# Peptides against a protein of PDB entry 8YVU: the designs that were tried, part 26

Target 1, 39 residues: chain A of PDB entry 8YVU
Amino acid sequence: PQLCYILDAILFLYGIVLTLLYCRLKIQVRKAAITSYEK
Target 2, 160 residues: chain B of PDB entry 8YVU
Amino acid sequence: TWLTVLKKEQEFLGVTQILTAMICLCFGTVVCSVLDISHIEGDIFSSFKAGYPFWGAIFFSISGMLSIISERRNATYLVRGSLGANTASSIAGGTGITILIINLKKSLAYIHIHSCQKFFETKCFMASFSTEIVVMMLFLTILGLGSAVSLTICGAGEEL

## One batch from the design tools (peptide; aimed at target 1 K26)

Design b2_p15_6_s2 (made by RFdiffusion4, then SolubleMPNN; from b2_p15_6, 10 letters changed)
Fold by OpenDDE base, seed 2:
Structure b2_p15_6_s2 (fold): chain B 39 residues (1-39), chain C 160 residues (1-160), chain D 39 residues (1-39), chain A 15 residues (1-15)
Amino acid sequence: as target 1 above (39 residues)
Amino acid sequence: as target 2 above (160 residues)
Amino acid sequence: as target 1 above (39 residues)
Amino acid sequence: LLGELATLFLLLVLS
């Protein structure tokens, strides 16, 4: 049971990090699209 | 520039594969050191008895190393070798998943038969521990398989 | 204890999905950057 | 190996 909780913590942290990275990347895509449209 | 980024991603995948292999090996060694699997009654540790943590770790390690070396040297023969190793690792990963699923089923059945509501009993504790380790190994194996498949696809793309 | 394992499964699935989405988004960023450079 | 992994991760994040 303790290992399960540790795994949960690791996976949770991983999920948060990935979510943040995804958001950043999405913003970059939007910026790139806007720049492309203005040209 | 995009090619360089892809190469960096491949290296990362290779390193991830090696790391996964090392973790699997560590789990295998720890389990073998703490528990005498040969003397444990039942098939709760069937995956360990099959030696999956060892041969699986070896395959993943070789695949990862070859992938990294292939990317660093950028030689055609190394790319082919890496592709072959990644394919072999993918097959090994699939086999490992199958073994782990079987082990998980056996462990679950054992827990069910012995009505292990209280985990303080020795047999129930062992079964629970085995189940936890098997689940962790299953996750790692899936990650390793994913990395190996990704590297295989990338390698195949480079050959075309 | 059972909830812990269920949580592990959900978090694991979430991690996989996010990884795939991140990869797709990264490819989109690259495509957008290339298109912007060609213009 | 860990240093390389960290570098690769950072490069992936920064790219």
Scores: peptide ipSAE 0.489, ipTM 0.794, DockQ to the pose 0.067
OpenDDE base, seeds 1, 3, 4, 5: peptide ipSAE 0.525, 0.529, 0.533, 0.528; ipTM 0.806, 0.810, 0.814, 0.808; seeds 1, 3, 4, 5 fail the geometry check

Design b2_p15_6_s3 (made by RFdiffusion4, then SolubleMPNN; from b2_p15_6, 9 letters changed)
Fold by OpenDDE base, seed 5:
Order: sequence, then structure tokens, then C-alpha cells
Structure b2_p15_6_s3 (fold): chain B 39 residues (1-39), chain C 160 residues (1-160), chain D 39 residues (1-39), chain A 15 residues (1-15)
Amino acid sequence: as target 1 above (39 residues)
Amino acid sequence: as target 2 above (160 residues)
Amino acid sequence: as target 1 above (39 residues)
Amino acid sequence: DLLELARLFLDLVLS
């Protein structure tokens, strides 16, 4: 049971990191789309 | 630049591989230090007997390090080396997943056959502990394989 | 303990989905960058 | 080495 909770913590942290990276990448895509529209 | 962003992503994948490898190695060493696998009857620790936490960790570590070095130095020979290492790591990861799945099935079968309702029995405790460790190792291996495959695809795309 | 394993499965699935979405988004960013460079 | 890798990971995540 303790190992399961440790795994949950690791997976949760991984999910948070991926979410942040995804948000950053999504912002980059939006910026690229705006730049492409202005050109 | 876009190339810099891509390099950072590849480096991140490499670091993820190294981290996964280190965690696997740590689990392997802890299990070997705390438990005497040689005295445990059955195939509950078949993945550990096969030495997967060790060789798998080595492959993932090498793959991750080569990927990081390749992206930093941007040398053709390093790119090829990284591609080869990532391919090898992908194969190793796939093999590791297979071994871990087999071990997991055996552990679950053991728990089912012995009707391990008595957690205080040493055999049932060991089987449960093995199952938990194998599941953790399996998740880590899948993560490592995903990163290795991603790096392999990226490297192959650069060579085309 | 059972709830912990269920949580592990959910978090793992979430991680896989986010990884796939991140990869797709990365490809889109690359395509957008190439298109912007050619214009 | 583990600490350095952790720092590299954090730097990559925060970049």
C-alpha cells in the first residue's frame, strides 16, 4: 500500500509537469498561428 | 528558435529516460539488499532474477545521456549514436515489459492460488510486495520505452 | 489499497493521453514553424 | 549524479 501511494505521487507529479508543458506548447501554437495570420 | 525548443524537448526526454533508469536501479538495489531473492521459492521475482532493473537501467541511462549529448553538440556521429542507443533502449524496454508482465501474472496467480487472506504470512507478504514492485517497474519501463521511442523517431526524422 | 491502484491506473492513462496530445501538438508546432519559414 | 539529473530535469521543466 505504501508503494502504491509513492507511485501515485510520482504519476501525479508527472501529470502536473506534462500539463504545464502542454499549456506552454499550446500557447506557442497560438502565438505561431497569430504570427501566421498577420503575415 | 524552433530548433532550440525541439532540442530542449529531446533533452527532457533523455533526462526522463535517465530518471526512469535510476529509479529502476534504485528499486533493484533496494530489493536485492532487503530481500534474499535466492531463498524465495517460485518465480515471483523473475524480473529481478533476470537482472532487468540493472541492464534496463543501463540501456536507458546510456540512451538518455547520448540523446542529451547529441542535442547539445549537434554532431552527426553523436546523432547516429543516440539513434542507435535509443533503438536499443526501445528493444530493451519492450523485452523488459514482457518479462514484467510474465512476472506479474505469476505473482497474481500465486496470490490467487494460496488465497492470501492472511497478510501476515511471509509468502503472501512477499508475493504482494513483489506485485507492487513489479507494477511500479512496469510503469517506469513503459515511460522509459515511450521516451526512447520518441527519441528514436525524432532521430530518424533528422537523418531523413 | 484498492483505491490506490485505481488511482494509479487513472493517472497512468492520463499520462499516456497527455503524452500523445503533447506529441501531436509538437508536430503541429513544427509544421507551423516550417510554414512560417517558407512564407 | 542524481542531484545533477534532478537539477537538469527541473531546468528543462522550468525552461
Scores: peptide ipSAE 0.483, ipTM 0.814, DockQ to the pose 0.075
OpenDDE base, seeds 1, 2, 3, 4: peptide ipSAE 0.469, 0.460, 0.480, 0.465; ipTM 0.806, 0.805, 0.810, 0.801

Design b2_p15_6_s4 (made by RFdiffusion4, then SolubleMPNN; from b2_p15_6, 10 letters changed)
Fold by OpenDDE base, seed 3:
Structure b2_p15_6_s4 (fold): chain B 39 residues (1-39), chain C 160 residues (1-160), chain D 39 residues (1-39), chain A 15 residues (1-15)
Amino acid sequence: as target 1 above (39 residues)
Amino acid sequence: as target 2 above (160 residues)
Amino acid sequence: as target 1 above (39 residues)
Amino acid sequence: DLLELALLYLLLVLS
């Protein structure tokens, strides 16, 4: 039972980190698209 | 193309496969060293009794090593060998998943039959522990299978 | 305990999906960067 | 970077 909760905590943390990285990358894509449109 | 991306990540997939194999081997050795599985009643450790952590780890390790060597040396004979090893590892992974699912079903059935209300009972604790370890091993096996299949697709694409 | 395992499965699936999406987005960023460099 | 992310994912799954 404790191992399951530890795994949940790690997976949850991973999900949060990936979500943040995805958001950052999405912002970069938007910036790149804007720069390409202005050129 | 997707194939090009997989080729670029071939080394990563190989490392992942080796790491998965090593972790599986570690879990197997730890469980076998701490618990005398042969004296435990029931089939709650059927995957361990079948020796899956051992032979599965060997297959994944060989597949991963061959994949890395094939990528580094770029020799045609190594590519073919890696493809064969990855195919074998994929089959082994599929078999491992089946064994682990069967073990999980048996462990869950054991918990239901004994109405494990008292977690501190030795039998219920062992069944719960087995379930947790089997779930972890199942996740690792899925990861290993994914890497092996990806490497197989990469190798097949190079031969075509 | 049963809820914990279900949560593990959901979080694991979420992690895989996010990883795939992140990879796709990263490829898009690289393509956008190449196109901007060629212009 | 993909390798690092995959390693982190693997570590998270294994832990």
Scores: peptide ipSAE 0.523, ipTM 0.820, DockQ to the pose 0.329
OpenDDE base, seeds 1, 2, 4, 5: peptide ipSAE 0.537, 0.539, 0.546, 0.536; ipTM 0.823, 0.823, 0.829, 0.824; seeds 1, 2, 4, 5 fail the geometry check

Design b2_p15_7 (made by RFdiffusion4)
Pose (drawn by RFdiffusion4):
Structure b2_p15_7 (pose): chain A 39 residues (1-39), chain B 160 residues (1-160), chain C 29 residues (1-29), chain P 15 residues (1-15)
Amino acid sequence: as target 1 above (39 residues)
Amino acid sequence: as target 2 above (160 residues)
Amino acid sequence: CYILDAILFLYGIVLTLLYCRLKIQVRKA
Amino acid sequence: VSLFVAFVVILFLLS
């Protein structure tokens, strides 16, 4: 009954999860590009 | 086979360490700049007053930088420094967790007994704001400490 | 406030959809 | 916003 930031609290977790998943995907793709471009 | 997986998956731990260090500064500067932290009737601030946002800000940052640079450049003396920075950051997080827990204990002791019936917006909106902020910091610090301890136990993997 | 939260509430949907598309594309690669 | 700025800085560091 006192909403706004209570619903906005899980959005910070959503942001953290996405900002970490994109970093992991970028590092993984960079490693895959390095391993595939060597030969 | 744990050691190999932890070794090959290393610099993301440094990414999340430096993300924790960077996001700690913003909270610490905003909280310590918007209003004085020594004239609170409920003495709500028991973590920002102890320097915790500025105690592990350039502390997690150096451990994350060393961990990131470790795979980028395999320096002779950088491997030794990375383990020390990881274990010092593990200790700093261990302390931060308990100080943040006693901050939650005091904030709940303030808001629990006759200070404010039901939710906020009666007399102590700052108390609920500080409680929510510290809970978010505690969760983020748990996330950072878990990766710091995982990197500390992955980095040795050998005698000395 | 509430509407401001709603404007950034669907940004996550599109961001996760593009993230899944990138994942499927990289899996094909 | 602070999280987005820190994320962009980290992407730049990883590049």

Design b2_p15_7_s1 (made by RFdiffusion4, then SolubleMPNN; from b2_p15_7, 9 letters changed)
Fold by OpenDDE base, seed 3:
Structure b2_p15_7_s1 (fold): chain B 39 residues (1-39), chain C 160 residues (1-160), chain D 39 residues (1-39), chain A 15 residues (1-15)
Amino acid sequence: as target 1 above (39 residues)
Amino acid sequence: as target 2 above (160 residues)
Amino acid sequence: as target 1 above (39 residues)
Amino acid sequence: LPLLEAFKKIMELLD
């Protein structure tokens, strides 16, 4: 049971980090697309 | 093509929000059906007594559905409505998280006060079960809030 | 304990989906960068 | 495209 809760914490943290990275990457894609349209 | 990809991402977030809402609703209904919360001490199931799984799930579901509909129809009035719904859902999610944290603290305090060495005691078992459910609901609420906030930011970006 | 395992399964699935989406987005960024260099 | 199909299936299940 303790290992399960530790795993939950790790997976939760991983989910948050991935969400942030995904948001950053999405912003980068948007910027790249805008730059491509301006050219 | 780029706009299509962004729309797909918004739809994914909306689906995630609806799914989270449905899971919360299912957990709420199961807990209400299995346990008679009215006969249990109020401190352990305060979030359930407040009806958070029900109204929270409804708000998240409505927000997610509106977001998906707004994305599909691509109408200006729907986008604005979806943005408002997502904002309201985000506020509701934040309130729900606060309530769940308070409930979790009360449940943990109850477990510590009663020195639950024997988990086979009915009160200790119920407190532990409540704590587990509250933790799950908290995670789901955080997930729903994240999706709602993401959709809100996306919608606000489209309006600007 | 059973609820913990259910949560682990949900979080794991969520992590996999996010990882796949991140990979796709990363590929899109790379493709956009290549297209920008070719212009 | 495959992701879109998966999302459509999920939406159909939720509706």
Scores: peptide ipSAE 0.473, ipTM 0.812, DockQ to the pose 0.113
OpenDDE base, seeds 1, 2, 4, 5: peptide ipSAE 0.470, 0.479, 0.457, 0.459; ipTM 0.801, 0.812, 0.797, 0.798; seed 2 fails the geometry check

Design b2_p15_7_s2 (made by RFdiffusion4, then SolubleMPNN; from b2_p15_7, 9 letters changed)
Fold by OpenDDE base, seed 5:
Structure b2_p15_7_s2 (fold): chain B 39 residues (1-39), chain C 160 residues (1-160), chain D 39 residues (1-39), chain A 15 residues (1-15)
Amino acid sequence: as target 1 above (39 residues)
Amino acid sequence: as target 2 above (160 residues)
Amino acid sequence: as target 1 above (39 residues)
Amino acid sequence: LYLLQASKKILELLD
């Protein structure tokens, strides 16, 4: 049971990190799209 | 700039592989230090007996390191080497997942057969502990495999 | 304890989905960059 | 300590 909670913590952290990366990438895509539209 | 972003992503994947490998190695070491697997009868620790945490960790570590080096030096031979290492790591990860699944099934079967209602029984405690460790190792292996496959696809895309 | 394992499964699935989405988004960014470079 | 170093490297890569 304690190991399960540790795994949950690790997976949760991983999920947060991936979410942040995804958000950053999404912002980059939006910026690229805006730049392409202005050209 | 875009190439730099992609490189950073590859480095991140490589670091993730290394981290996964290190965690697997740590778990393997802890299990070996705390439990004398040789005295435990049964196939509950078959994955550990097979040395999966060790060779898996080595493969993932090598794959991650090669990916990082390949990204930094931008040498064609390094890219190919990284691709090969990632492919090998992916295969190793798949094999490890299979072994871990089998081990998990055996552990679960053991728990069911012995009707481990009493957690304080030594055998039931060991089986539950083994199951927890195997599950953790399985998750880590899947993460490592995912990163290796991602790096392999990225490397293949660069070669085309 | 059982709830912990369920949470692990959900977080794991979430991680896989996010990874796939991240990969797709990365490919889209690459394609957009290539298209922008060719123009 | 190695895990902490790895975590720090990951954070540096994420920034």
Scores: peptide ipSAE 0.524, ipTM 0.823, DockQ to the pose 0.261
OpenDDE base, seeds 1, 2, 3, 4: peptide ipSAE 0.516, 0.507, 0.485, 0.503; ipTM 0.819, 0.814, 0.800, 0.816; seeds 1, 3 fail the geometry check

Design b2_p15_7_s3 (made by RFdiffusion4, then SolubleMPNN; from b2_p15_7, 9 letters changed)
Fold by OpenDDE base, seed 1:
Structure b2_p15_7_s3 (fold): chain B 39 residues (1-39), chain C 160 residues (1-160), chain D 39 residues (1-39), chain A 15 residues (1-15)
Amino acid sequence: as target 1 above (39 residues)
Amino acid sequence: as target 2 above (160 residues)
Amino acid sequence: as target 1 above (39 residues)
Amino acid sequence: LALLEASEKILKLLD
């Protein structure tokens, strides 16, 4: 059970990091799309 | 610049894979140190008795290392090699997952057979602990596979 | 302990999904960048 | 921690 909680913590952290990265990447895609449209 | 960023991401994924392998190895070693597998009855620790945590972790570690090496080598001739290494890493990850799934099924079957109503029973506790470790290793292996697949996709994108 | 395992499963699934989405988004960013450069 | 630092650096480069 303790190991399970540790795993949960690791997975949670991983999920947060991935979410942040995804958000940043999404913003980049949007910026690129806008730039492409303005050209 | 984008290629450089992607390369760094690939390296990060490779490092993550290696770290995962190391964690699995650590768990295996801890289990071997704390538990006397020879005295444990049943097939709960059959995977441990067979040394799966050890060779599995090694295999996964090698896969991760190959992935990292593939990304670090920027030679034109090495592009094909990089793709090959990433593919090999992905295959290694998949194999690891398969093995872990088999082990998990065996462990779960054992738990069901014993119908562990009392967690404090030594056998039930050991079975539960074994299953937990196997599940953890499975998760780690899947994470490693994900990283390997990501690396493979990145490498394939560079070749196209 | 059972809840922990369930949480592990959910977090694991989430991690996989996020990884896939991240990969897809990364490809989109690359495509957008290439398109922007060609214009 | 090293992985986190690497991730942060990557994020900064992506910006």
Scores: peptide ipSAE 0.518, ipTM 0.823, DockQ to the pose 0.163
OpenDDE base, seeds 2, 3, 4, 5: peptide ipSAE 0.475, 0.509, 0.490, 0.503; ipTM 0.812, 0.815, 0.817, 0.820; seeds 3, 4 fail the geometry check

Design b2_p15_7_s4 (made by RFdiffusion4, then SolubleMPNN; from b2_p15_7, 9 letters changed)
Fold by OpenDDE base, seed 4:
Structure b2_p15_7_s4 (fold): chain B 39 residues (1-39), chain C 160 residues (1-160), chain D 39 residues (1-39), chain A 15 residues (1-15)
Amino acid sequence: as target 1 above (39 residues)
Amino acid sequence: as target 2 above (160 residues)
Amino acid sequence: as target 1 above (39 residues)
Amino acid sequence: LPLLKAFEEIMSLLD
């Protein structure tokens, strides 16, 4: 049971990191799309 | 700029792979330190007996390190080396997943056969603990395989 | 303990999905950058 | 610690 909670913590942290990276990438894509549209 | 972003992502994947490998190694070490697997009857710890946490961690670590080095130096020979290492790590990861699945099935079968209702019994506790560790290692191995495959695809794309 | 394992499975699935989405988004950004460079 | 620093550096570079 304790190991399960440790795994949950690791997976949760991983999910948060991936979410942040995804958000950053999405923002970059949006910026690139806006720049392409203005040209 | 985009190539730089891709390279940064490769480094991240490499670091993630190394981290996964280190976690697997740590778990393997902890299990070996806490439990005397050699004295445990059955195939509950078949993955540990096969030494998967060790060699799997080594393969993933090497693959991750090579990927990071390849990205940092940006040399064609390193890209090929990283591709080879990532391919090898992917194969190792797949093999590890197979071993872990087999171990998990055996562990679950053991738990079902003995009808472990009392977790305080040594055998049932060990089987349950083994199952938990195997599941954790399986998840980590899948993550490592995903990173290795991603790095392999990125490396192959750079060569083409 | 059972709930913990279920949570682990959900978080793991979430991580896989996010990784795939991130990869797809990365590929899209790459294609957009290549197209922008050729113009 | 070095791995964490590497992750932080990578995340910083991704910004």
Scores: peptide ipSAE 0.505, ipTM 0.815, DockQ to the pose 0.194
OpenDDE base, seeds 1, 2, 3, 5: peptide ipSAE 0.481, 0.491, 0.465, 0.487; ipTM 0.797, 0.813, 0.787, 0.803; seed 5 fails the geometry check

Design b2_p15_8 (made by RFdiffusion4)
Pose (drawn by RFdiffusion4):
Structure b2_p15_8 (pose): chain A 39 residues (1-39), chain B 160 residues (1-160), chain C 29 residues (1-29), chain P 15 residues (1-15)
Amino acid sequence: as target 1 above (39 residues)
Amino acid sequence: as target 2 above (160 residues)
Amino acid sequence: CYILDAILFLYGIVLTLLYCRLKIQVRKA
Amino acid sequence: SSYFTAYHTATFLFF
């Protein structure tokens, strides 16, 4: 009954999860590009 | 096989350490700049008053920088420094967790007894705001400390 | 406030859809 | 080349 930031609290978790998943995907793709471009 | 997986997966832990160090500065500066932290009737601030946002800001940052540079450049003396910075950050997070827990204990002791019936927007909006902010910081610090301890136990993997 | 939260509430849907598309594309690669 | 394109696409999405 006192919404806005209570619903906005889970959005911060959503942002943290996405901003960590993108970093993990970037690092993984960079490693895969390095391992595939050597030969 | 846990050691190999932890070794090959290393610099993301540094990414999340430096994300924690970067996001700790913004909160600490905004909270310490918007209003004075020594004239609170309920003395709600028990973590920002102790320097916690500025106690592990350039502390987690240096551990994340060392852990990132470790795989980028395999320096002779950087490996030794990375373990020390990781274990010092683990101790700093251990302290930060208990100071944040006693901050939650005091904030709940303030809001709990006759200070404000039901939710906020009666007299002490700042009390609910500080409680929610500290809860978010505690969760983000648990996330950071878990990665810091995982990197500390992955980094040694050998005698000395 | 509420509507401001709603404007940034669907940004996560598109961001996760493009993230899944990138995942499937990289899996094909 | 596919991995390099994917890296740059992920950089764009990240920012």

Design b2_p15_8_s1 (made by RFdiffusion4, then SolubleMPNN; from b2_p15_8, 12 letters changed)
Fold by OpenDDE base, seed 4:
Structure b2_p15_8_s1 (fold): chain B 39 residues (1-39), chain C 160 residues (1-160), chain D 39 residues (1-39), chain A 15 residues (1-15)
Amino acid sequence: as target 1 above (39 residues)
Amino acid sequence: as target 2 above (160 residues)
Amino acid sequence: as target 1 above (39 residues)
Amino acid sequence: DEYLRALQQLDQLAA
């Protein structure tokens, strides 16, 4: 059971980090698309 | 096109929000069906007594549905409506997290007061079960809040 | 304790989905950058 | 930080 909670913590942290990175990447994609459209 | 990909991502976030809301509602209904919360001593299930799984699920479901509809219809008025709904859902999610944290603290305090070394005692078992459910609900609420905030930021960016 | 394992399964699935989406976005950003450089 | 504290509390409960 202790190992399960540790795994939950790791997976939860991983999920948060991936969500933030995904948001940042999405913003970058939008900026790149706008730049490509202006050219 | 890049725009179509972004729309698919927003739809995915909306679906995730709805799914999170449904899971929260399911947990609430299961707990209410299996356990008589009204007869449980203390505030171990304060989040359930406050009806958070119900109203929280409703807010997240509405936000997710509006986001999906807004993306599919491609109407400016729907985008604004979705932004408003996502903002409201974000606020509701934040409130829910606060309630769940308070409930978790109460449950933990209950366990410490009764020195629950024997898990098989009814009170200690209920407190432990409540803590586990609250933690699960907290994680789901955080995920839902993250999706709602992401959708809100995306919607705000489209309006600018 | 059993609920912990259920949560682990949900978080694991969420992590996999986000990872796949992140990889797809990363590939798209790279393609957009290459296209912008060629123009 | 709050998440880490919650995790530590869970670890204490699991022990």
Scores: peptide ipSAE 0.465, ipTM 0.823, DockQ to the pose 0.020
OpenDDE base, seeds 1, 2, 3, 5: peptide ipSAE 0.435, 0.409, 0.366, 0.372; ipTM 0.820, 0.817, 0.803, 0.791; seed 2 fails the geometry check

Design b2_p15_8_s2 (made by RFdiffusion4, then SolubleMPNN; from b2_p15_8, 12 letters changed)
Fold by OpenDDE base, seed 4:
Structure b2_p15_8_s2 (fold): chain B 39 residues (1-39), chain C 160 residues (1-160), chain D 39 residues (1-39), chain A 15 residues (1-15)
Amino acid sequence: as target 1 above (39 residues)
Amino acid sequence: as target 2 above (160 residues)
Amino acid sequence: as target 1 above (39 residues)
Amino acid sequence: SELERALQQLDQLSS
């Protein structure tokens, strides 16, 4: 049971990090698309 | 630019792989320290008896380190080395997943056969503990394999 | 304890899906950057 | 037994 909670914490942290990276990447894609549209 | 972002992502994947390897080593050492696996009957700790937490962690650590070094130095020879290491780590990860799945099946079969209603019974407790550890290691191995495969694809893309 | 394992499975699945989406998005950004460089 | 066969096939593919 304690190991399960530790795993939950690790997976939760990993999910947060991936979400932040995904958001940053999505913003970059949007900026690139806008720049391409203006050209 | 996009290359800088990809480079940062590769480094992050390498760090994740190293971290996964370290966690696997920690689990291996903890299990070996707390439990005498050699005296436990059955195949509930088959993955540990095979030494997977150790050799798998070594492969992932080497792959992750090579990936980080390759990313930092940005040299063609390091990219090839990282590609090779990540490929080897991917194969090792796949093998590890197979071993862990086999161990998980044996552990679950043991629990079902013995109808482990009493969690505090030594055999049932060990089987349950093994199942929990194997599941955790399986998740970590899948994460490590994902990072290794991602790094392999990135490295292959740079070679082309 | 059973709920913890269910949560682990959900978080793990979420992590896999996010990783795949992140990879796809990364490939799209890379393709967009290559196209922008060729122009 | 079916699961064991599937695992054996996966091992053969992985090797």
Scores: peptide ipSAE 0.372, ipTM 0.801, DockQ to the pose 0.014
OpenDDE base, seeds 1, 2, 3, 5: peptide ipSAE 0.333, 0.370, 0.293, 0.368; ipTM 0.784, 0.797, 0.781, 0.775; seed 5 fails the geometry check

Design b2_p15_8_s3 (made by RFdiffusion4, then SolubleMPNN; from b2_p15_8, 12 letters changed)
Fold by OpenDDE base, seed 5:
Structure b2_p15_8_s3 (fold): chain B 39 residues (1-39), chain C 160 residues (1-160), chain D 39 residues (1-39), chain A 15 residues (1-15)
Amino acid sequence: as target 1 above (39 residues)
Amino acid sequence: as target 2 above (160 residues)
Amino acid sequence: as target 1 above (39 residues)
Amino acid sequence: SELERALQQLEQLSD
């Protein structure tokens, strides 16, 4: 049971990090699309 | 293309593979230090008895290191070596998953046969602990295999 | 303990889905960058 | 899917 909670913590942290990276990447895609449209 | 994406993430995947290998090695070492697996009756720790945490971690570590070195130096001989190592690590990972699944089935069967209602019973505790460790190792192995397969695809794409 | 294992499953699935989405988004960024460079 | 099944079995055991 204790190991399960440790795994939960690791997976939760991983999920948060991936979410932040995804958000940053999404912003980059939007910026790139805008720049492409203006050219 | 998917290949281009994987190539850019090759270093990250290699680092992830090394970290996964290190975690697996740490878990294996801790289990071996706390529990005398050789004196435990039954096949509850069959994956540990087979030495999977050790050789699996070594294969993943070598594969990850070679992948990182190959990416940094961008040498043809290193690319081929990395591809070979990643292929070997992928096969090892698949074998490890199979062993872990078998171990998990045995552990669950043991718990079911003994009707482990009380967690604090020694036999039931060991079976439950084994199950938890095997699940953790299975998760880590899946992550490592995913990284190794991704690196293998990248290496194969560079050879074509 | 039961809830812990359920949470593990959910977080694991979430991690896989986010990884796939991140890869797809990264491909889109690359395509957008190439298109912007060709213009 | 195999991991999900294993986790489901663990869940059943943890009940």
Scores: peptide ipSAE 0.424, ipTM 0.805, DockQ to the pose 0.020
OpenDDE base, seeds 1, 2, 3, 4: peptide ipSAE 0.420, 0.407, 0.384, 0.401; ipTM 0.819, 0.817, 0.810, 0.815; seeds 1, 2, 4 fail the geometry check

